Peptides against a protein of PDB entry 6NYY. Designs and how they scored, part 149

Target 1, 212 residues: chain A of PDB entry 6NYY
Amino acid sequence: KHFEQAIERVIGGLEKKTQVLQPEEKKTVAYHEAGHAVAGWYLEHADPLLKVSIIPRGKGLGYAQYLPKEQYLYTKEQLLDRMCMTLGGRVSEEIFFGRITTGAQDDLRKVTQSAYAQIVQFGMNEKVGQISFDLPRQGDMVLEKPYSEATARLIDDEVRILINDAYKRTVALLTEKKADVEKVALLLLEKEVLDKNDMVELLGPRPFAEKS
Target 2, 212 residues: chain A of PDB entry 6NYY as posed
Amino acid sequence: KHFEQAIERVIGGLEKKTQVLQPEEKKTVAYHQAGHAVAGWYLEHADPLLKVSIIPRGKGLGYAQYLPKEQYLYTKEQLLDRMCMTLGGRVSEEIFFGRITTGAQDDLRKVTQSAYAQIVQFGMNEKVGQISFDLPRQGDMVLEKPYSEATARLIDDEVRILINDAYKRTVALLTEKKADVEKVALLLLEKEVLDKNDMVELLGPRPFAEKS

## One batch from the design tools (peptide; made by RFdiffusion4, then SolubleMPNN)

Design b2_p24_8_s4 (from b2_p24_8, 11 letters changed)
Fold by OpenDDE base, seed 4:
Structure b2_p24_8_s4 (fold): chain B 212 residues (1-212), chain A 24 residues (1-24)
Amino acid sequence: as target 1 above (212 residues)
Amino acid sequence: EEEKLLEEAKKYVESMKEVTYSTY
């Protein structure tokens, strides 16, 4: 218990016990986190969920902890599933509340970064082709792009297409699994923290064989 | 004791390369 709390502190930061969320905000967070959890549960190439929490911490209002797969190489399909899992919170909010909140900002940033990396670093887009350019780091002077403005526009368009495809896939999944998202969200509101065993009890065993 | 546990937890987290998705 004490060690688990220490891990949570390392991962999530200090509990913000003074940050009392309004009941409606707490509900939004619960459904957001439930969206991530359920998307990750039913996406083959998502990382297995270890823990999900709606207790506010230094890094955010809620968090999910995943066991990363020991892999260094990712396929396009694997990266897509990871994008869908990352979009799960935003999509859940849209499905249940019909509104967009600022809570997905970090998720959208991650998805955007992943999409650009796939297209301009990993050469995973057929229209852009097998190219690899360094992405400007935050704070680096944007040196002259090593590609034309036409290529820049193409990249931007293909990034949007990729993100939209991931979004649509996530909408389809969480719409199909809407009842499961609600079950997880309601249990989160009750327990504030769920583990893998809670998820198995609610949803059944994850449909993908854990590669032992 | 709390500091020691925190250090052990840091080492554990570093070893696991756990991807934490902080949403909020």
Scores: peptide ipSAE 0.044, ipTM 0.632, DockQ to the pose 0.701
Fold by OpenDDE base, seed 3:
Structure b2_p24_8_s4 (fold): chain B 212 residues (1-212), chain A 24 residues (1-24)
Amino acid sequence: as target 1 above (212 residues)
Amino acid sequence: EEEKLLEEAKKYVESMKEVTYSTY
């Protein structure tokens, strides 16, 4: 218990005990985190969930902890599943509330970065081709893009297509598993923190063998 | 003791890959 709390503090920062969320905001966070948790549970290439929390901390209103796989090479399919898991919060908000919030800003940033990296760094898009460019880092002089304006437009279009495909896949998954998202969200509202055992009790064993 | 535990937790988290957690 004490070591787990220390890990949570390192990951999430200090608990913001003074940050009282309104009941509707707390509900939104619970369904957002439940969306991530359920998407990760049913996506083969997502990392196994260890813990999910809706207790506000220095880094956010909610968080999830995962057990990362010892993997250095990622396939296109693996990157897609990770994008879908990252979109799970936004998709859950849309399915349950019919509205979007600012809570997904960091998720959308991560998904956007992953999509650009797949297309312009890893050469994973057939239309753009087998190219590899360094993404501009913050503070790099805007060196002239090593590609034409037409190529820039093509990259932007293919990034949107990839993100939209991941979004649609996540909508399909969480719509199918809507009852599971609700179970997780309701239990989060009660307990504020869930572990892997709580998820197994609610949803059954994860349908993918954990590679030890 | 709490400081020592926090240091051990930091080392543990640092030993884990960056994909260990996501904040939402």
Scores: peptide ipSAE 0.039, ipTM 0.659, DockQ to the pose 0.679
Fold by OpenDDE base, seed 5:
Structure b2_p24_8_s4 (fold): chain B 212 residues (1-212), chain A 24 residues (1-24)
Amino acid sequence: as target 1 above (212 residues)
Amino acid sequence: EEEKLLEEAKKYVESMKEVTYSTY
């Protein structure tokens, strides 16, 4: 109880508008966030959504809160669902507006990092094989790649294939659930903040058991 | 004690928060 109240106070204190968006920008953010929310709702291995907001905070125009899971092991399928959820915003923009914005830059960064990690750290690509190399961290001297230029090209190609596959899967899902994305986006424009209960009222219960 | 609880709650909320749309 006391900890829950402290969380609510922290969340409520964070709900201050720091920026005023134009109506068209706010609409774009709402549909982007609806894409993430709906993708996460219908993907088994996506993190459960607790809250989604289109109230700007700092450099963020949209925010989501997820139930943190202590998970140390990920399957390829789990990582794919997480990539699809992360692409949900960009895909929603494409489906509803026929255009893309710069707003997905952090999403694309996360997807790119995940794809490279799967291929060069986790050995999850059949063509590249069972390899594991440290990815250069930002600021690390570009150490000589422990693989040939041909292998580097193969890695880059397979990363692109993996991201494109995740993108196509997300397009298929959000196209099927297009009406649900619209419902969530419209309600976001009205309320600016949605919680799990709002999502249940709109979409029904999430089709996957909450992994405790 | 209340300040510590608030700080822990803040850390918890921040750990759960993800930016899903960013400024240019």
Scores: peptide ipSAE 0.202, ipTM 0.663, DockQ to the pose 0.292
Fold by OpenDDE base, seed 2:
Structure b2_p24_8_s4 (fold): chain B 212 residues (1-212), chain A 24 residues (1-24)
Amino acid sequence: as target 1 above (212 residues)
Amino acid sequence: EEEKLLEEAKKYVESMKEVTYSTY
């Protein structure tokens, strides 16, 4: 328990007990986090949810914690499911509110990074081909791209396609599971924090075997 | 003791891939 709280503090920062979200904002966060949680629940290669919280912390208004997989090699399918899970918050907001918020910024950053990595580091795109180059780290001088502007455009296009495909997949999933997203969101609004057991009680056992 | 726990938690979180959690 104390260690879990310490982890939460590390991930989310200090609880902002003084930060009172407006009911509509809290609702948005709840549905956002529910989107992540439900997407992760029904995606085979997503990491299993450990905890989801809508308690404001230093780093955000909500968070979800997942069980890490001891995995060094990821397939394209695994990366796609992870992208979908990461998009779950944004997609939930779209489905339930018909609007998007700034809350998905970090999610979009992660998805963008993953998509670029898949295409330009892992060679996972057929059009771009079997290429691998290091993405400039934030703050590195943009060295001359080792590829043509035509290739750069192709990369950008294929990144967008990949993200859009992941987005559409997530929309389809969370639309199918819309009632489950709502159940999770409503329970989040009540309890503020849900664990895996709460999810099992709400949704039933996760359809995929958890790697022990 | 709390500081040690936080340091252990930091190490644990650092050992996790960034994709193991999301923040809003």
Scores: peptide ipSAE 0.037, ipTM 0.635, DockQ to the pose 0.693; fails the geometry check

## One batch from the design tools (peptide; made by RFdiffusion4, then SolubleMPNN)

Design b2_p25_1_s1 (from b2_p25_1, 12 letters changed)
Fold by OpenDDE base, seed 1:
Structure b2_p25_1_s1 (fold): chain B 212 residues (1-212), chain A 25 residues (1-25)
Amino acid sequence: as target 1 above (212 residues)
Amino acid sequence: ASSFIGDLHEPFSPEIQEVLESLGK
């Protein structure tokens, strides 16, 4: 329910006020970042974690930094895992706190944009079809959608489905790895910054060979 | 509203990022 509403807000452009949980903010950030970190750790096609931090910076209260693969072409599976990793923070908050903060709005936006691109640009959705619509160029007034209103609705529905699938996958993963998320979060609260080595010490080696 | 929590990685190739940026406008 809360997640679906959040997606609808992102898709619908409804700016809802960012709700900050004041008393437990550092804890929330730690678990959020731990969610990203652990999701990225156990998703094959996620980028390798470099650093996770709960030290506030100009762009946010915490962050996870990954090493992007030098890759120009992404598979649907890769994009899904990236979506899951991006959802990891929010999912962690839900698992541990039973509530979703608005602090992950940017993550939702990124996931939504990715899902949209997969469906309308990359033709990765079977219902919409193997089609690619030119996305309006930066600055072009999207005057006319190249597709019908019915197609637009279908796209919106399929975007939601894709995001929900990614969300469910992330929930399943982080539920399975709940203890690992906790370990990372607790260590973040102590050290404020973790690197790859800290993660290896906590979780063991990443189960996927880093494609060099 | 600026997200409290973000990632510092570019989740997509530059080409995909351009697409995403085009969608977010």
Scores: peptide ipSAE 0.024, ipTM 0.495, DockQ to the pose 0.092; fails the geometry check
Fold by OpenDDE base, seed 4:
Structure b2_p25_1_s1 (fold): chain B 212 residues (1-212), chain A 25 residues (1-25)
Amino acid sequence: as target 1 above (212 residues)
Amino acid sequence: ASSFIGDLHEPFSPEIQEVLESLGK
C-alpha cells in the first residue's frame, strides 16, 4: 500500500483532492479510463493492468497504471497493441458518447509519436524502408530534414495508415467488449479506484498469461 | 497510461496534425 502510493505519486503526481469533477466530467473520465483498462485487458501485448483511477492527479483527470515489462526490444505487434491500448479511452468516448474530449489529446499525441518512431526510427514500414532517422527534440529548430519531401510525405501517409489501423482495431475490440467497458466504467464511478482483482471479478481472468 | 494529461508537443509535420484532428472528429 505505502509503496504503491509512492509509485503512484511519482507516476501520476499528487492527488488533487481539491479538484472536484462535475458529474458529467467524472462520467466521461470513467468511460475513458474503462476504455484503456478493457483494451489493455484483451490485448495480448499490452502491459498488465495494476490500477485504474478516476481521481485527478497532477494534470490528469484519471489514469490507468500498468506493470511495465522489463523490455527493451519491441515487435511491431507489441507496439500496435500498445497503440490500441492508448486509443482505448478515445474510442470508448466515441462508442458511448459519440463525441470526443480534450482529454484524449495526449493519448493521440502518444500514438502519433509511436507511429512515427516505428516508421522513421525503427524501420518497421516496408514502403519507407529500412531507415532510421532521429526525430527532432522539443525545441530543436528542424532546419533540414535528413530526407526528401517525397519521403516526408510518404512517412506522413504511412503514419496515418498505421494510426487508422490501430484505431479500427480498437473500435472493433471495444465494440465487441462494450458491455465490459460499461461494467468497468460503472464500477469506477462507484469506487473511483479499481485494482487488478476488481478487474478479475468483473471480467474474469485476463485471457493472456502474464509473461513474467 | 496517464490520461487527460496535456503536454503540447509540436508535431513533426503539419500532416501529423491533420492525422490527430482526423482521429478527433
Scores: peptide ipSAE 0.019, ipTM 0.538, DockQ to the pose 0.288; fails the geometry check
Fold by OpenDDE base, seed 5:
Structure b2_p25_1_s1 (fold): chain B 212 residues (1-212), chain A 25 residues (1-25)
Amino acid sequence: as target 1 above (212 residues)
Amino acid sequence: ASSFIGDLHEPFSPEIQEVLESLGK
């Protein structure tokens, strides 16, 4: 209990009990978080879901909490599944509402960062090649780029391709699992908070063995 | 919130900024 609450504070910030969402906004959040939860459930290399909530905290309207794997080395496949999980909220909104909201801005930022890191830091792109550059931090003035303008354009093109591939993969997955996303969203609207056991009762056991 | 943590890097070209803006709108 106390340890879980501490982790929740670190991830989601302080619970804003005073923030009243309109019913339509609460519905949007529920389907958004259900998208993350279901994507994470059915992606082999995603982190195991611990908790999903539509209770507003800090700047967030909802969140999904995962058990991080003690892993220091990531494969390209693992990073792709993590990108897909991160896109799950946006994709769910598209599938169910045919519209996009600003709620996924932080998710898109994270996906973009991951794509750049894969291409320019980890050398995971065949066209760009086995290169590793330090990326400027947010707010740092980029004084000098260690590559040509032609290379910069190539990197940007390959980043776009990688993000689009992750997006398409997520669309395919959540379209296949559309009924499961709806079940999770409806239960979230009822209970506001779901744990791993709720997900097992609703969807069955996760199809991937947790690496002990 | 996802367990995925990262800082946004500046795009290498203006075209990526447009993509990000289009995805965030």
Scores: peptide ipSAE 0.020, ipTM 0.504, DockQ to the pose 0.166; fails the geometry check
Fold by OpenDDE base, seed 2:
Structure b2_p25_1_s1 (fold): chain B 212 residues (1-212), chain A 25 residues (1-25)
Amino acid sequence: as target 1 above (212 residues)
Amino acid sequence: ASSFIGDLHEPFSPEIQEVLESLGK
């Protein structure tokens, strides 16, 4: 219910204002980042984690850095795992705190963007069909949509479905790995920054071979 | 409920990033 509302807000452009981090929020950030890190660790098609930090940088309160794969073409499975990884922070917050924060709004936005891209640019949705439309940039008055209102509604519905599926997958994963998320979060609270070696020591080797 | 600005992640691959940027959302 709360997640669906969050998706609707992102889709509808009703962004919640982000708040500035308070010291008490450091724990939330740690669990949030741990969610990303652990999701990325246990998702086959996620990029390998290089670094996770709860030290604010730029507009972020924490970050996870990954080794990007030199890849030009992405499968649906890869995009799904990336979506799940991106949702990892929000899901971690839900699992550990029973709440959602504004901190994951950007993640939801990214996930939403990815879902739309999959459906309307990459033609990856069977119900919508093999369509490819350029999505308007932010601020472009979409005066002319290349598709009907009915198609627009269908797209929105399928976007929600895709995001919800990714969310459920992430919930299942991080629930299974809840202890690992907590370990990472606690270590983040101690060290503020973790690298791949810290993660290996904590969780064991990543179960997926690093594609060189 | 605590609220924070959010997290930064390394951008996706350039190709996906370009698509995401083009979506303007």
Scores: peptide ipSAE 0.022, ipTM 0.488, DockQ to the pose 0.097; fails the geometry check

Design b2_p25_1_s2 (from b2_p25_1, 10 letters changed)
Fold by OpenDDE base, seed 4:
Structure b2_p25_1_s2 (fold): chain B 212 residues (1-212), chain A 25 residues (1-25)
Amino acid sequence: as target 1 above (212 residues)
Amino acid sequence: GSSTIGDLHEPLSPEIQEILESLGK
């Protein structure tokens, strides 16, 4: 108990017990987190879900906690599934509410960073080719781009394509599993926190063998 | 180790906004 709480504090920050979400905000967070949870459940290369919560922590209004695999090498397919899982919250909001919120800012940032890294660092795009460049950090004066403006435009276009593909894949998945997202969201609104066992009770066993 | 995907209610960065606009979102 104490050790788990310590880990949660390090990862999610301190629970802001004083931050009371409005009912509509709490509903949005529940469906957002349910989207992450369900996407992660049905994507082969997603990390196993440990906990999903709609209790605000730090700047976050909710969170999903996963057990990362001790993996050092990632395939393009694995990175795509991780992108889809990360988009699960935003996609859930779109499916259930027909609107988007600012709640997915960090998710969108992560997806964007991953897409750029795949294309310009890992050489995973056929059009751009087998290139590896350091991504400029936000705010670093990109003094000299190691590539032409035409290449820069190509990179940007291919990043958008990759993100769009991940988005479409996530929409397809969560549309198929819409009832499951609803079940998870409703249970989150009731319990505020779900664990892996709760997910198994709702959705059945995860369809992918956890490498024990 | 553990990883967390957080839900943050903050304005999107201009860069992310441009990407979303380009995707029709």
Scores: peptide ipSAE 0.040, ipTM 0.548, DockQ to the pose 0.443
Fold by OpenDDE base, seed 1:
Formats: C-alpha cells, sequence, structure tokens
Structure b2_p25_1_s2 (fold): chain B 212 residues (1-212), chain A 25 residues (1-25)
C-alpha cells in the first residue's frame, strides 16, 4: 500500500481532489481509461495492469498504471502492443462517443515518438532498412539529417503507417471487446478506482500468463 | 490549460527515453 502510493505520487502526482469534473467529462475519462485497461488486458505484450483510476492526478484526469517489466530490450511486437494500449483511450472515445477529445494528446505524442524511434533508431522497418540514426539531441546544432529528403519523407510515411496499423489493431480489439470496455467504464464510474482484482472479477483472468 | 488523460506507463528503457528526448518530443 505505502509503496504503491509512493509510486503513484511519483508518477501521477498528488490527487487533485479539488478538480471537479463535469459528469460528462468524468464519463469520457472513464471510457478512455477503460480503453487503456482493456487493451492492456487483451494484448499479450502489454504490461500488466496494476490500477486504473478516474481520480484526477497532476495534469491527468485519469490514469491506467501498469507494472513495468524490468527489461532492457523491446521487440517490435512489444512496442506495437504498447502503442495499441496507449491508443486504447482514444479508440474507446471514438467507439463510444464518436468524438475526439484533447485527452488523448499525450497518448498520441507517445505513440508518435515510439513509432519514430522504431523506424529511425531501432531499424524495425523494412522499407527504411536496418538504419539507426542518432537523432540530434535537443540543443545540438541541427546537424544535417544524415539522410536525404527522400528518406525523410519515407520515414514520415512509414511512421504514419505504423501508427495507423496500431490504431486499426486497437480499433479491432476494442470493438471485439466493446462490452468489456463498457463494463470497466461503468465500474470506474461507480468505484473511481479499480485494481487488478477488480478486473479479474469483471473480465476473468488475463488470458496471458504473467511472465514471472 | 487542456487537461490530458494520462497513462502511467512503464518508463521506457533509459535508452528509449533518451531517444524520445532526442526527438524533441
Amino acid sequence: as target 1 above (212 residues)
Amino acid sequence: GSSTIGDLHEPLSPEIQEILESLGK
């Protein structure tokens, strides 16, 4: 308990008990977080869900907390599932509300960053090839891109493709699991905070063995 | 300011974090 609270404080900041969301906003947050939670539940390479909350913390209106795996190496499949999980909130909003909110902006940024890293640093894209570009560090002189403008365009295109693929995968998953997303969202609206046990009770055991 | 719905994800490996930081995002 104390350790979890400490981690929550470090990651999420202090609960903003003073931030009163309108009922419709709270509903949006609940479905958004339910999207993350359910995506993480049914994606093999997603990190295990620890907690999902619609209590505002720091700059976030809600959050899904996952147990970090102590790993130094990530596979393309792991990164894809992570991207899908990150898109889960946005996709849930689309499925249930047919609208885009600003709530997913940070998720989209994270997904975009991950996609670029996969393509330009990890060599995970066949069209771009087994390349690893040192992206100029913030503050280093705009070193001439070590690649042609044509390569830059190719990278941008492949980033979009990767994000779109992750998005489509997430849409397919959460559409299939739409009822589960709704169950989680409704329970969030009731309890405001769910843990792994609540998820197991609601959805059954996670279909993937937690790699110890 | 526009509040975001934050996901508390596992910290990316320091290496990936450095990469993301280098991307200016």
Scores: peptide ipSAE 0.084, ipTM 0.593, DockQ to the pose 0.113; fails the geometry check
Fold by OpenDDE base, seed 5:
Structure b2_p25_1_s2 (fold): chain B 212 residues (1-212), chain A 25 residues (1-25)
Amino acid sequence: as target 1 above (212 residues)
Amino acid sequence: GSSTIGDLHEPLSPEIQEILESLGK
């Protein structure tokens, strides 16, 4: 218990007990985090959920904590499921509220970074080919791109296609599991924090074996 | 086991920022 709290403080920041969310904002956060939690629950290559919270910490209004796999290599399928889990919050907002908020900005950034890396660093796109380029960092003077403007346009197009495919997959999943997302969101509004046991009681056991 | 909240990512390049903006439309 004390060790887990210490890890949460290091990774998620200090709990902002003084930050008062409006009821509608708290509802949005609950459904957003429920989207992440349920997507992760039903995606084979997602990391196991440990905790989901709607208590603000650091820069976040809510968070989900996972047990990461100790792996250095990722397949395209694993990266896709991680993208879908990351999109789960935004997709949940769309399904339940018919509107989107700025709350998913960091999620979209992560998904975009992952998609770009898959295409230009890992060579995982057939149209672009088996290429690997160093990604410029923000603020680095990119003097010369190692590829043509035509290739740049192709990369941009394929990144959008990959993200859209992940988005559609997430929409399909969370639409199928809509009732589960709502159950999780409502329980979050009641308890503010859920653990793995709460999820098992609510949804049943996770359908994938946890490789610890 | 180790616990993680989210993934660590490198700073976004200008190209990635442009893509992100295009998706927000």
Scores: peptide ipSAE 0.027, ipTM 0.541, DockQ to the pose 0.133
Fold by OpenDDE base, seed 3:
Structure b2_p25_1_s2 (fold): chain B 212 residues (1-212), chain A 25 residues (1-25)
Amino acid sequence: as target 1 above (212 residues)
Amino acid sequence: GSSTIGDLHEPLSPEIQEILESLGK
């Protein structure tokens, strides 16, 4: 207990007990986090869920914590599943509320970053080709792009396609598992924090063997 | 301030920011 709490404090920061969410906002957060949790549960290459919470921490209104795999090499399929998991919150909001909130902004940034990296760094797109360009760091003057304006447009188009494909995949998954998303969301509204055991009790064992 | 749902992400490159803007997101 004490060790887990210490790790949670180091990773998640201090709980902002002073930030009282409105009931409707809390509901939105619960379904958002449930979307992440359920997507991660049913995607083979997603990291195992450790904890999901709707208690605000730092700048986040809720969070899902996953056990990071010590993996140095990622396949295109693995990166796609990670993108889908990241989109799970946004997709859940759309399925249940028919609206988009600003809460998914960081998730969308992460997905966009991943898509861009796959296309321009990892050479994972057939149309753009097996190319690898260094991405400028934040604050570096983007001097001359190593590619033409036409290539830049192509990259932008292919990024959109990849994100849309991940989005559609996530919509299909969470639509199929809609009842599970609702179960998790409702339990989050009751308990505010769920662990892996709660998820197993609610959804059954994760369908993918934990690669020990 | 705009609250986000989730963990803080690393700063995005300017190129990625432009892409996000182009996506309307």
Scores: peptide ipSAE 0.087, ipTM 0.587, DockQ to the pose 0.181

